Peptides against a protein of PDB entry 5FRP. Designs and how they scored, part 14

Target 1, 225 residues: chain A of PDB entry 5FRP
Amino acid sequence: VEWTESIPQIIATREDISKELNQALAKTFIDSDPRVRRTSVMIFNKVPVTEIWKNITNKAIYTSLLHLAREKHKEVRELCINTMAKFYSNSLNEIERTYQNKEIWEIIDTIPSTLYNLYYINDLNINEQVDSVIFEYLLPFEPDNDKRVHRLLTVLSHFDKKAFTSFFAFNARQIKISFAISKYIDFSKFLNNQESMSSSQGPIVMNKYNQTLQWLASGLSDSTK

## One batch from the design tools (peptide; made by RFdiffusion4, then SolubleMPNN)

Design b1_p9_7_s2 (from b1_p9_7, 6 letters changed)
Fold by OpenDDE base, seed 5:
Formats: sequence, C-alpha cells, structure tokens
Structure b1_p9_7_s2 (fold): chain B 225 residues (1-225), chain A 9 residues (1-9)
Amino acid sequence: as target 1 above (225 residues)
Amino acid sequence: SWLDFFKKL
C-alpha cells in the first residue's frame, strides 16, 4: 500500500522508470495481502482509461486483473468484477484499436467471457453482480439499433463456448423474470381492488401472487451473506 | 507522464 502510494514520487525522474513501475505494479496484483490487491484494482477506477492504456503497458497487469474476478476475498472480487466491466466499456468508447495496443486488446476483449463464466460458480451474490454489470457496462441500453447491435456483436465475438452457453441461459432467465414481474404487477392490481378480492377468483389470484413472489425471491441473493 | 498518472491516483 505505502509503496503504491509512493510511486508518484519515483516517476518524476526517468522514462526508464516506466518499465520498472509496470513490473512492480504487476507484482501488487498477486500480492498475498488482499489490501494490496484491492489498491491495485482501484487504479483502474481512479485513473482515466486513456491514461491507463498509455502508461500500463505490461500485459501481465491486465491478465492479473481478470484473474481477480475469481478471487477468494469477497471485497476484492466484487471490486474487480465492477472495475473490469467498467474498464471494458470505457475502453470500447474511448480507446482506438491500433497495432501497438493489439496485445492488450486481446486481453480486454476477453472481459465479457470472463464475466459470463462466473455464472458457473453458481453463487447467487456473484450472479447478481454479473447481472448488474452486464446491464450497466457490457450491454447497456442503447436506443440506436445499429450501435446496440454493434456492441452486442463486439461482446459476443470473443466468447468462449462456456460464455455462449451462459449468455443463452442468462437471456432465457431474463425473459422469465420479465414475465414473472408482469404477472406480479397484474396480480397486485387485482388484489388491490376490494371487489376483486371478495370475488371467487380472489383466493386463486392470491395463491398465484404468492407463488410468483416466492419464485422472484428465490432468485435474489441473501443480503446477509 | 507517469507523474501525472499517479497525481491522479
């Protein structure tokens, strides 16, 4: 931590320091102390994407960032998942693909696959986080159809077989959730009407409402874990 | 510069 905080003072003197700093930074991503790993991930959140691409030239740093998505330490893992998703989106928006940055792009282009592969861990907290970053950063709402399709094709173009399987499962789940929410709303409206509640259909709709609510709740993580 | 990079940290 203190060393990472001291790096600013060292860089003032020589361009050659850039390589040494990249090597030292690469070591911090694999440090045994989760606080050091956390601080390393935070660099990608605090520094503009253009400056990251300019100054972080060691591909091992990017590879190590992606590996932290499977980190055992919950806080580091959660931070890493959000960070890499945001960094991917920002990179697509702000960084041009060149011959010089090709090797880094080859790593960054695997971020969507890395994230979708986290569904195989079968952890509800991880699943919710991955769902969130997909909608926020990977496949955000885009009203322009051409831009939306282009983003989708970009995301899918680097999927491994497992990521594709997860993608289809995700989409199928989203359709089911959407349908269940729609039914929940309809049942809620029915049950909010006193005349409808007093009808012969009242108990039937109440039962369907409870089943729908239970199904929706079963897909949510326990906030206490 | 790297200095500017780390000043932004």
Scores: peptide ipSAE 0.035, ipTM 0.753, DockQ to the pose 0.014
Fold by OpenDDE base, seed 3:
Structure b1_p9_7_s2 (fold): chain B 225 residues (1-225), chain A 9 residues (1-9)
Amino acid sequence: as target 1 above (225 residues)
Amino acid sequence: SWLDFFKKL
């Protein structure tokens, strides 16, 4: 009987600890030290998504996570972008939408817009990272057509106007890149043939090859920067 | 650490 009477106090103490933890964690996301902000983001990578949704109930933490996508500190920003994209995907796969978690879902559902809006920064490193997380987490390859369409519709259903514009621009860019890669391969095959290379077309194709290569390279970030 | 706390939850 006495043990059973202590359980509510233990639960209440755990709820209080959880509340205090949420309040403390919310402060760490806005800390002036980038190492503290980094450590805060890492919680979302180290703790299972189900435990995050269960234990992190302060909506300000999720909002703060999304804001770090525009962080000036490169390492924190990069970590945040990967983390939020992965967290979004894991949440879609593992977390049921309920009345109780609706307010958190309203924030999480803005992750796709938040990511697509990063293209307006016009930074090559950010663009490459956003491209990567879109293919890995937001719109991953799915062989099931119904699942693929459902995921696409889910992602698009919460887009703002800017995100839609970025989405169409992204897709148009991917088509152009695909075409350029195809041409690069064709030119490479032509130039690898000795008879073709020695033909009157050899110098013309070499020039087109170099132009195509330069165009492809211009879209890549310098890994040293 | 915060991590140790979450692991114990």
Scores: peptide ipSAE 0.037, ipTM 0.747, DockQ to the pose 0.015; fails the geometry check
Fold by OpenDDE base, seed 1:
Formats: C-alpha cells, sequence, structure tokens
Structure b1_p9_7_s2 (fold): chain B 225 residues (1-225), chain A 9 residues (1-9)
C-alpha cells in the first residue's frame, strides 16, 4: 500500500519511470489486498493523463485496470469504473495517436466496450454507475455537432457486438424514461386539479400515475444497498 | 530500494 501510494509522486518527479517500476506497478493491480488494488487505480486519478502515458508503458497495467471493472470488491470496482471512463475521455482530449503509443491506444479504445459490457451483469448499482460515466465521460454533452459526432463515432468504432447491443438498449431505455417522465408530469398536473381528480377519469389517471411511478422507481437502484 | 520492498512482499 505505502509503496503504491508513493507512485504518483515518483511519476510526477521522474521523466522516465524505469521498466522495473512498471513491472512492480503491474503486480499491484493484481495484489490480493484490495487496498493495494485501490491505491493502484488511484494513480490514474492523481497523475495527469499526459504523465501517465509518458511513464506507464507496460500494457499489462492498462489491461489490468480494465479487468478491475469486474472486481469483486465493490469500492475498487466503483473506483475503477469511474477512473477508466475519465481516463478514456482525458486521453481522447489530450493524447495524440502515434506509432509509439499504438499498443496502449488499442487497449484504451476498448474502454467503451468494457463499460457497456457491464450492463450484462444485470446489477442496478453497476448499471447506474455506467449510465453516469457514459454521460460524464464517454458521450458528454457537446454543443458542437461535428465534435459530438466525431466522439460518438470514435466510441462506436471499437465496439464489440455485445457493446452495440447494450448501446441500443441504453438509448431505447432513455427514450422510454423520457416518455415516462413526461407522462408522470402530465398525470401529476391532472391529479393536482381537484375538478379533474373528482372526474370519472380521476381513478384511471391515479392508476396510471402509480404505474408510471413504480416503473420509474424500479429502474433506480436502492441507494441503501 | 523500492525493489527490495516488493521482494519482501
Amino acid sequence: as target 1 above (225 residues)
Amino acid sequence: SWLDFFKKL
């Protein structure tokens, strides 16, 4: 743990991290102690993306980072998912594709697929986290249409078949949620009117309201779990 | 050395 915690400082102070350090760091990602794995992931949050790409040249580290997205330890997994999504976005924005970094980019370009494939775990907490990082890091709001399309195409260009399926399901769900919210608002407005509530439609709308609310709630994770 | 630390783990 203590050694891994020192790595950000070492990376910040040294222009060239030794091969040995990269090898040692690679081992920390697969350590049996979840605290060591956590600290290893935190390196990607504490060190600027440019310095990571410059100093972490062992592809096994990046591969291991991606594997931690399926970590059994909840805290490590959650940290990893956020970290890898952010790192992907920062890399797209700040790192030029060169011949020298091609092998690392081949791994980093799989981050979107890795994240979208987490939907197949069918865990509500994981799903919510993946939803969040998609909107924050993978496909953020971009007012420039060309930039937005370019980002989308970049993300999709490395999708596996499962990721595409998840992507389509995600978008379909978003449309359904939007529609349900709109209906919820309409029903709420109707039910807030006493004359409307006392009408023959009152009980019908109340039922639809409850169904809509239940449907919306069922898509949310229990924050207590 | 940090290498010695890892060898002891």
Scores: peptide ipSAE 0.023, ipTM 0.569, DockQ to the pose 0.013
Fold by OpenDDE base, seed 4:
Structure b1_p9_7_s2 (fold): chain B 225 residues (1-225), chain A 9 residues (1-9)
Amino acid sequence: as target 1 above (225 residues)
Amino acid sequence: SWLDFFKKL
């Protein structure tokens, strides 16, 4: 009997401790020290997704995580972008939607829109990173057609107007890149043939090759910057 | 520091 009476107190104490921990954790995401913010983001990388959903119940933490995608500190921002994309993917794969976690899911479901909205910053490094996390985490290669379509619909279902615009622009760019790569290969094959290179078309194809290469390179970030 | 707290996590 006494043990049963202690259970509510233990649960209440754990909830209170959990609440205090969540409140303390929420403050670390907005700390003035970028090292503190970085470490806070790393929790989402180190702790299994199931344990995060179980123990992090303060929705302000998730909202704050998403805000760090626009952080001025480059390292924190880059870490945050990768972290939130991975967390989104893991959540879709491992976390069921329940009545209890609905409010958190409402925030997590905005991650794709948050990421696609980063294209409006017009920064090549950010664009490259967003491209990478889209292919790795948001819309990964999935051989099962039903799973792939379901994932796509899930990602799109919470897009704002700006995210949709970015999505279409992204896809159009990918088609252009694919075409440019195809042409690069064709030009390379032509130029690798000595007879073709010595022909009247040689200089013309060389010029097109260089233009294609410059165009492809212009879309890439300078890894030295 | 909060940093030390998170290193223990």
Scores: peptide ipSAE 0.030, ipTM 0.729, DockQ to the pose 0.016

Design b1_p9_7_s3 (from b1_p9_7, 5 letters changed)
Fold by OpenDDE base, seed 3:
Structure b1_p9_7_s3 (fold): chain B 225 residues (1-225), chain A 9 residues (1-9)
Amino acid sequence: as target 1 above (225 residues)
Amino acid sequence: DYFEFFEKL
């Protein structure tokens, strides 16, 4: 733990990290102690993306980071999912594609597929987190049409078959949720009117309102679990 | 699975 906690400072103060340090760091991502794995992931959050790409040259570190998205330890997994999504976005924005970094880019370009493939775990907490990082980091709001399309094409260009299936299901779900929210608002407005609530339609709309709420709630994670 | 959940909604 203490050794891994010192790595961000070493990266910030040294122009080149030795091969030996990269090899030692690679071992910390597969350490049996989840605290060591957590601290290793935190390096990607504490160090600027440009310094990560410059100093972390061992491919095994990036591959191991991506594998931690399926980690059994909840805290490490959650940290990893946020970290890899942010790192992907920052890399697209700040890192040029060169011949020298091609092999690292081949790994980083699999981050979108890695994230969309987490939907197959069928865990509501994981699903909510993946939804969040898609909107925050993978496909953020971009007012420039050309930039938005370019980002979308970049994300899709490295999808495996499973990621495409998840992407289509995700988009279909957004439409369904939007429709359900619209109906929830309509029913809420109807029931907030005393005359409408006292009408023969009042009980019917109340039932539809409750069904809509149950449907919306069923797709949300329990924040207590 | 995740997809079956969305088909039931």
Scores: peptide ipSAE 0.020, ipTM 0.580, DockQ to the pose 0.174
Fold by OpenDDE base, seed 5:
Structure b1_p9_7_s3 (fold): chain B 225 residues (1-225), chain A 9 residues (1-9)
Amino acid sequence: as target 1 above (225 residues)
Amino acid sequence: DYFEFFEKL
């Protein structure tokens, strides 16, 4: 733990990290102690993306980061999912694609597929987290059409078949959720009106409101779990 | 699985 906690400062102060240090760091991502794995993931949050790409040259570190997205330890998994999504976004924004960094980019370009493939686990908490990081980091709101399309094409260009299926299902779900939210609002407005609520439609709308609410709630994780 | 859930929605 303590050694791994020192790594962000070492990366920030040293121009070159030795091969041996990269090899030692790679081992911390597969350590049996989840605290060590957590601290290793935190390096990607504490160090600027440019300095990570400069100093972390061992491909195994990046591969191991991606593997932690499916680890058993909930906290480390959740941290990893957020970290890898943010790191992907920052890399797209700040890191030029060169011949020298090609092999690292081949790994980083699989982050979108790795994230979209987490939907196959069928865990509501994982699904909500993946939804969040997609909107925050993978496909953020971009008012510039050319930038938005370019980002979308970049994300999709490295999808596996499963990730494509997941992407289409995700988009279909967004439309359904949007429609359900719209109906929830309409029903809420109707039921907030005393004359409407006292009408013959009142009980019918109340039932539809409850059904819509239950449908929306069924897609949400228990925040206590 | 997650996709079967979306197909049933």
Scores: peptide ipSAE 0.018, ipTM 0.573, DockQ to the pose 0.192
Fold by OpenDDE base, seed 4:
Formats: structure tokens, C-alpha cells, sequence
Structure b1_p9_7_s3 (fold): chain B 225 residues (1-225), chain A 9 residues (1-9)
């Protein structure tokens, strides 16, 4: 733990991280202690993306980071998912694609696919987190149309078949959620009118309102879990 | 299945 906690300072102060240090760091991502794995992931949050790309040259570190998305330890997994999504976005914005960094980019370009594949775990907490990081980091709001399209194409260009299926399901869900929210608003407006609520349609709309609410709620994680 | 749930909605 303590050794891994020192790595951000080493990366920030040294332009050349030895091969041995990179190899030692790679081992911390697969350590049996979840605290060591957590601290290893935190390096990517504490060090600027440019310094990570400059100093972390061992591809096994990046591969191991991506594997932690399926970590059994909830806290490490959640941290990893946020970290890799943010790191992906920052890398796209700040790191030029060169011949020298090609092998690392080949790994980093799989982050979107790795994240979209987490939907197959069928865990509501994971699903919510993946939804969040998609909107925050993978496909953020971008007012420039060319940049937005380029980002979308970049994200999709490295999808595996499963990630594409997840992507289409995600987009279909957004449309359905939008429709359900619209109906929820309509039913709420109807039920807020006393005359409408006391009408023969009142009980019918109340039932539809409750069904819509239950449907919306069923897609949300339990905040207590 | 997560996807089946959203497909059936």
C-alpha cells in the first residue's frame, strides 16, 4: 500500500520511470489485497493524463486496469470504472496518437467496449454507474458537432459485437425512459386536477401512473445497496 | 436479462 501511494509523487517528479518500477507497479494491480489494487487505480486519478502516458509504458498496467472493471470487490470496481472512463476521455482530449504510443492506444481504445460489456453482468448498481460514466466521460455533451461526431465514431470504432448490442440497448432504453417520463408528467398533470381525478378516468390514470412509476423505479439501483 | 427487460418495455 505505502509503496503504491508513493508512485504518484514519483511520476510527478521524474520524467523517466524505470522499467523495473513499471513492472513493480503492474504487480500491484493484481495484488491479493484490495487496498493495494485500489491505491493502484488511484494513480490514474492523481497523476495528470500526460504524465501517465509519458511515464507508464508497461502495457500490462493498462490491461490490468481494464480487468479491474470486473473486480469482485465493489469499491475497487466502482473506482476502476470511473477512473478508466475519465482516463479514456482525458486521453482522447490531451494525448496525440503516435507510432510510439500505438500499443497503449490499442488497449485504451477498448475502454468503451469494456464498459458497455459490464451491462451483461445484470447488476443494477453497475448499470447505473456505466450509464453515468457514458454521459460524463465517453459521450459527454459537446456543442461542436464535428467534435461530437468524431468522439462518437471513435467510441464505436473499437466496439466488439457485445458492446454494439449493449450500445443499441442503451439507446433504446433512453428512448423508452424519455417516453415513460413524458407519460409520468402527463399522468401527474391529470391527477393534479381535482375534476380529472374524480372522473371515471381517475382510477385508470392512477393505475397507469403507478405502473409508470414502478417501471421507472425498477431501472434504478437501490441507493441502500 | 437486462437487455430483455428493456426490449420488453
Amino acid sequence: as target 1 above (225 residues)
Amino acid sequence: DYFEFFEKL
Scores: peptide ipSAE 0.022, ipTM 0.584, DockQ to the pose 0.174; fails the geometry check
Fold by OpenDDE base, seed 1:
Structure b1_p9_7_s3 (fold): chain B 225 residues (1-225), chain A 9 residues (1-9)
Amino acid sequence: as target 1 above (225 residues)
Amino acid sequence: DYFEFFEKL
């Protein structure tokens, strides 16, 4: 733990991290102690993306980071998912593709696919987290159409078949949620009118309102779990 | 299955 906690400072102070340090760091991602794994992931949050790419040259570190997205330890997993999504976004924005960093980019380019594949776990907390990091880091709001399209194409260009299926299901879900919210608003407006509520349609709309709410609620994570 | 849930809706 203590050794791994010192790594961010070492990266910040050194222009070149030795091969031995990279090899030692790679071992910390697979350590049996979840605290060591957590601290290892935190390196990617504490060190600027440019310094990570400069100093962390062992591809096994990046591969191991991606594997922690399926970590059994909840805290490490959640941290890893946020970290890898943010790191992907920062890398796209700040790191040029060169011949020297090609092998690392080949790994980093699989981050979107890795994240979209987490939906197959069918865990509501994981799904919510993946939804969040998609909108925050993978496909953020961009007012420029060309930049949005370019980002989208970049994200999709490295999808596996499962990630594509997940992506389409995600988009279909968004449309359904949008429709349900629109209906919820319409039903709410109808029920807020006393004359409408007292009409023959009142009970029918109330039932549809409740069904819509139940559907919307079932698609949300239980914040208490 | 996450997808089955959305297909049944």
Scores: peptide ipSAE 0.021, ipTM 0.579, DockQ to the pose 0.178

Design b1_p9_7_s4 (from b1_p9_7, 7 letters changed)
Fold by OpenDDE base, seed 3:
Structure b1_p9_7_s4 (fold): chain B 225 residues (1-225), chain A 9 residues (1-9)
Amino acid sequence: as target 1 above (225 residues)
Amino acid sequence: DWLDFFKSL
């Protein structure tokens, strides 16, 4: 009997601890020290998605996570972009939409728009990272057509106007890159043939090959920067 | 220190 009477107090204490933890965590996401912000973001990588949704109930934490995508500190920003994309994908796969978690889902559903809007910063490093997380987490390869279409529609359903524009520009760019790679391969095959290389077309194809390489390279970030 | 707290998690 006495043990049963202590259970509500223990539950209340755990709820209080959880509330205090959420309040403390919300402050760490906006801390002036980038190391503190980094450590806060890492919680989303270390803790299973189901436990995050269960224990992190303060909306401000999720909103603050999304804001760090535009962080000036490169390491924190890069970590945040990867983290939010992965968290979005894991949430879609593992978290049921309920009335109780609706308000958190309203924030999480903005992650695709948040990521696609990063293309407007016009930074090559950011663009490459966003490209990577789109293919890895937002729109991964899915052999099932229905699942693939459903994921695409889910991602697009919460786009703002800027995200839609960015999405179309992204797809157009991917097509152009694909064509350039195809040409690069064709030119490489031509130049690898000694007879073709010694022909009157050899110098012309070599020039086109170099132009194609320069175009492809211009879209890549400097790994040293 | 918040850093120590999160290192303990």
Scores: peptide ipSAE 0.030, ipTM 0.749, DockQ to the pose 0.016
Fold by OpenDDE base, seed 5:
Structure b1_p9_7_s4 (fold): chain B 225 residues (1-225), chain A 9 residues (1-9)
Amino acid sequence: as target 1 above (225 residues)
Amino acid sequence: DWLDFFKSL
């Protein structure tokens, strides 16, 4: 009897402790020290996704995580972008949609839009990172057609208008890059043939090769910046 | 220190 009477108090205390912890954690995401913000983001990388969903119930934490994608501090921003993309993918794979977690899912479902909207910043480093996390976490290679289509539809189903525009621009860029790479390979094969290089077409193909290479390189970020 | 707090979690 006494043990049963203590259970509500323990549950209430744990709920209170959980609430206080969530309130404290919410403050760390907006701390003025970038080291504190970084450490806060790292929680999502160190703790299993199932435990995050169970213990982090304050919506403000998830909203703040998404906001850090536009952080001025480069290290915090880069960590945040990778973290939210991975967290999204893990959540889709491991977390069921329930009535209790609906409000958190409404935020998590905006991660793809948040990421695609980063292309509007027009920063090459950010663009490369967003490209990487799209292929790694949002739209990973999936040999099963039904699973691949289902994932694509899930990602697109919560897009805002800006994210759709960015998505179409991204796909158009991929087609152009693919075409340029194909031409680069063709020119390289031609130039590796000594008979072809000594022909009247040799100098023309060399010029096209250099132009293609410069175009491909111009789309890459400077690793020194 | 928030860092110590998170290390204790």
Scores: peptide ipSAE 0.031, ipTM 0.756, DockQ to the pose 0.016
Fold by OpenDDE base, seed 1:
Structure b1_p9_7_s4 (fold): chain B 225 residues (1-225), chain A 9 residues (1-9)
Amino acid sequence: as target 1 above (225 residues)
Amino acid sequence: DWLDFFKSL
């Protein structure tokens, strides 16, 4: 743990991280102690993306980072998912594609697919986290149409078949949620009117309201779990 | 020392 915690400072102070350091770091990502794995992931959050790309040249580290998205330890997994999404976005924005970094880019370009594949775990907490990182890092709001399209195409260009399926399901879900929210608002307005509530439609709308609310709630994780 | 840690691995 303590060693891994020192790595950000070492990376910041040394232009050339030794081959040995990269090898040692690669081992920490697969350490049996979740605290060591957590600290390893934190390196990607503490060190600027440009310095990571410059100093972490062992591809096994990046591969191991991606594997931690399916980590059994909840805290490590959650940290990893956020970290890899952010790292992907920062890399797209700040790192040029060169011949020298091609092998690392081949790994990093799989991050979107890795994240979208997490939907197949069918865990509501994971789903919510993936939803969050998609909107925050993978496909952030971009007012420039050309930039937005370019980002979208970049994300999709490395999807596997499962990721595409998840992508379509995600988009379909968003549309459904939007419609459900709209209906919820309309029903709420109707039910807030005493005359409308006392009408023959009152009980019908109340039922629809409850169904809509239940449907919306069922898509949310239990905050207690 | 990180070197000692590395040697212990």
Scores: peptide ipSAE 0.028, ipTM 0.571, DockQ to the pose 0.013
Fold by OpenDDE base, seed 2:
Structure b1_p9_7_s4 (fold): chain B 225 residues (1-225), chain A 9 residues (1-9)
Amino acid sequence: as target 1 above (225 residues)
Amino acid sequence: DWLDFFKSL
């Protein structure tokens, strides 16, 4: 009987402790020291997604995480971009949508848009990283057509106008890259044949090969051109 | 347009 009467107090105390912890954690995401911010982001990498959703209930933490994707400190930004993309993917796979977690999902559902909006910074390193996390976490290879379509629709369902524009630009770039790679292979095969190289077409193909290489080297990270 | 360039290739 006495133990049962202590349970509400323990629960209340745990809720209070949880609230205080969440408030303290929220402050670390906005700390002036980038090492503190980095450590805060690393929590999302070290703790299972299910435990994060259970224990991190302060919305400000999730909002702050998303904001760090645009911070000036390169290492923290890069870590944040990878972390939020992975967290999004894991959340889609492991966390059910409930009434209780709805408000957190409203934030998490903006992660794809947040990531695609990073292309507007026009930084090659950021672009490459965003490209990487799209293929790794947002739109991973999925052989099941229904799952692939469902994931795509989920990702797109919360896009803002800017994110849609970036999405279409990204897809257009992929087609161009694919075509360029195909041509690179064809030219390489041609140039590796001595008879072909010695032909009247040899110099022409060599020029096209060099142009293709230059384009691939300079343009692989450019989503907007 | 690079796509047009590559198509010409």
Scores: peptide ipSAE 0.007, ipTM 0.421, DockQ to the pose 0.054

Design b1_p9_8_s1 (from b1_p9_8, 5 letters changed)
Fold by OpenDDE base, seed 5:
Structure b1_p9_8_s1 (fold): chain B 225 residues (1-225), chain A 9 residues (1-9)
Amino acid sequence: as target 1 above (225 residues)
Amino acid sequence: SNEFLELLK
């Protein structure tokens, strides 16, 4: 653990990390101690993306990072999911695609697919987290249409079949949620009007309002299949 | 459910 904790500082100060160091670091990602694995993942959060790409050259490290998304240890898994999503976004923004880094990009480009495949685990907490990182890192708000489309196409271009299916399910769910939110707003406006509330529709709308709230509260639990 | 959403229309 202590050794792994020192790695961010080393990466920040050294231009070249030895092959041996990379190999040693790769082993920490598959260590039996979840604390070691956690610390290893944190390297990607503590070190600038440009420095990671420059100094972490062992492909096994990146592959192992992706595998930790299905980690049994909750804390490690949650950290990994956030980390890999952020790393993906930062990489797209800051790292140029070159011949030299092609092999690493082949791995990094699978991060979206890896994340969307987590929906098949059918865990509420995982689903919520994946939803969050999609909006925060994978497909963030982008007012520029060209950039938004380009990002979307980039994300989708490396999907496997299962990820693509999850993507459709996710989008379908989002449409439903959007509709429900719209109705919630409408009902709220109605109920805030005294005349409307006193009308014959008052009790009906109140009921729909309550049902909508209940549905929205459980919305993240909806199946993505 | 889709049924629920239809009720909200």
Scores: peptide ipSAE 0.033, ipTM 0.667, DockQ to the pose 0.054
Fold by OpenDDE base, seed 2:
Structure b1_p9_8_s1 (fold): chain B 225 residues (1-225), chain A 9 residues (1-9)
Amino acid sequence: as target 1 above (225 residues)
Amino acid sequence: SNEFLELLK
């Protein structure tokens, strides 16, 4: 753990990270101690993306990072999911595709598929986290239409078949959520009017309001609701 | 549920 904690500083200060250091770092990602694995993942959060690409050249490190998204330890898994999503976004924004980094990009380009495939685990907490990182890192709000479309096409270009299916399911769910929110607003406006509340529709709308609120509170990560 | 959302329409 202590050794791994020193790695960010080493990467920040040295431009030439030895092959041996990369090999040693690769082992920390598969260490039996979850604290070691956690610390290893944190390297990607503490070191600028440009320095990571420059100094971490062992592809096994990146492969192992992606694998941690499905590990048993909850805290490490959650950290890994956030980390890889952010790293993907930062890489797209800051790292040029070259012949030298092609092999690493081949791994990084699978991050979207890796994340979307987590929906098949059918865990509500994982689903919520994946939803969050999609909006924050993979497909963030972009007012420029060309940039937004380009990002979308980039994300989809390396999808496996399962990821595509998950993507469509996700979008369908978002439409449902949007609809429910719209209705929630409508019902709220209706119920805020005393005359409307006293009408024959008052009790009906109140019931729908309560049901909508409950659905929004408990079912946002469930595509089947 | 899908059925619930249909009732809200």
Scores: peptide ipSAE 0.029, ipTM 0.650, DockQ to the pose 0.057; fails the geometry check
Fold by OpenDDE base, seed 4:
Structure b1_p9_8_s1 (fold): chain B 225 residues (1-225), chain A 9 residues (1-9)
Amino acid sequence: as target 1 above (225 residues)
Amino acid sequence: SNEFLELLK
């Protein structure tokens, strides 16, 4: 753990990390101690993306990072999912595609597919996290149409079949949620009007309101779990 | 789920 914690400082101070250091770092990602794995993932959060690309040249490190998205240890997994999504976004924004880094890009370009494939685990907590990182890092709001389309095409260009299916399912779900929220708002407005509540439609709308809330809540993870 | 949403329309 202590050794791994020192790595960000080393990367920050050295322009070139030795092959041996890369090999040693690669081992920390598969360490039996979750604390070590966590610390390893944190390297990607503490070190600027440009420095990571420059100094981390061992492909095994990147593949191991992606693998941790399915980590059994919840904290490590959650950290990894956020980290890899952020790293992907930062890489797209800051790292030029060159012949030298092509092999690493081939791995990094699979991050979106890796994330979308997490929906197949059918875990509500994971789903919520994936939803979050999609909106925050993979497909953030972009007012520029060309940039938005380019980002979307970049994300989709490396999807496997399952990821595409998940993508469409996700979008369909978002539309449904949006619709439900709109109805919730409508019902709330109705119920906040005393005259409306006293009408024959009052009980009907109340029922729909409750059902809508229940439906919306059912899609959310239990924070107590 | 879809049936429910249809009922809201």
Scores: peptide ipSAE 0.038, ipTM 0.707, DockQ to the pose 0.054
Fold by OpenDDE base, seed 1:
Structure b1_p9_8_s1 (fold): chain B 225 residues (1-225), chain A 9 residues (1-9)
Amino acid sequence: as target 1 above (225 residues)
Amino acid sequence: SNEFLELLK
């Protein structure tokens, strides 16, 4: 743990990291101690993306990072999911594709597929986290149409079949949620009017309102779990 | 779920 905690400082102070250091770092991602694995993931959060690409050249490190998205240890997994999504976004924005970094990009380009495949675990907490990182890092709001389309195409270009299916399911769900929210607003407005509540439609709308709330709530994870 | 949403239309 102490050794791994020193890595961010080493990367920040050195222009190059030795092959031996990369090999040692690769081992920390598969360490039996979750604290070591956590600390290893944190390197990607503490070190600028440009320095990571410059100094971490062992492909096994990046591959291992992606594997931790399915880590049994909850804290490590959650950290990894956020970290890899952010790292992907930062890489797209700051790292030029070259002949030298082609092999690393081949791995990094699979991050979106890796994340979308997490929906198949069918865990509400994981789903919410993946939703969050999609909106924050993978497909952020972009007012420029060309940039938005380019980002979308980049994200989709390396999808496997399962990721595509998950992508469409996600989008379909978002449309459904939007519709439900719209109805919730309509019902709320109706119920806020005393005359409307006293009408024959009052009880019907109240029922629909409650059902809509229940449906919306069912899509949310229990924060207490 | 889909059936429910159809009822809201």
Scores: peptide ipSAE 0.039, ipTM 0.708, DockQ to the pose 0.055

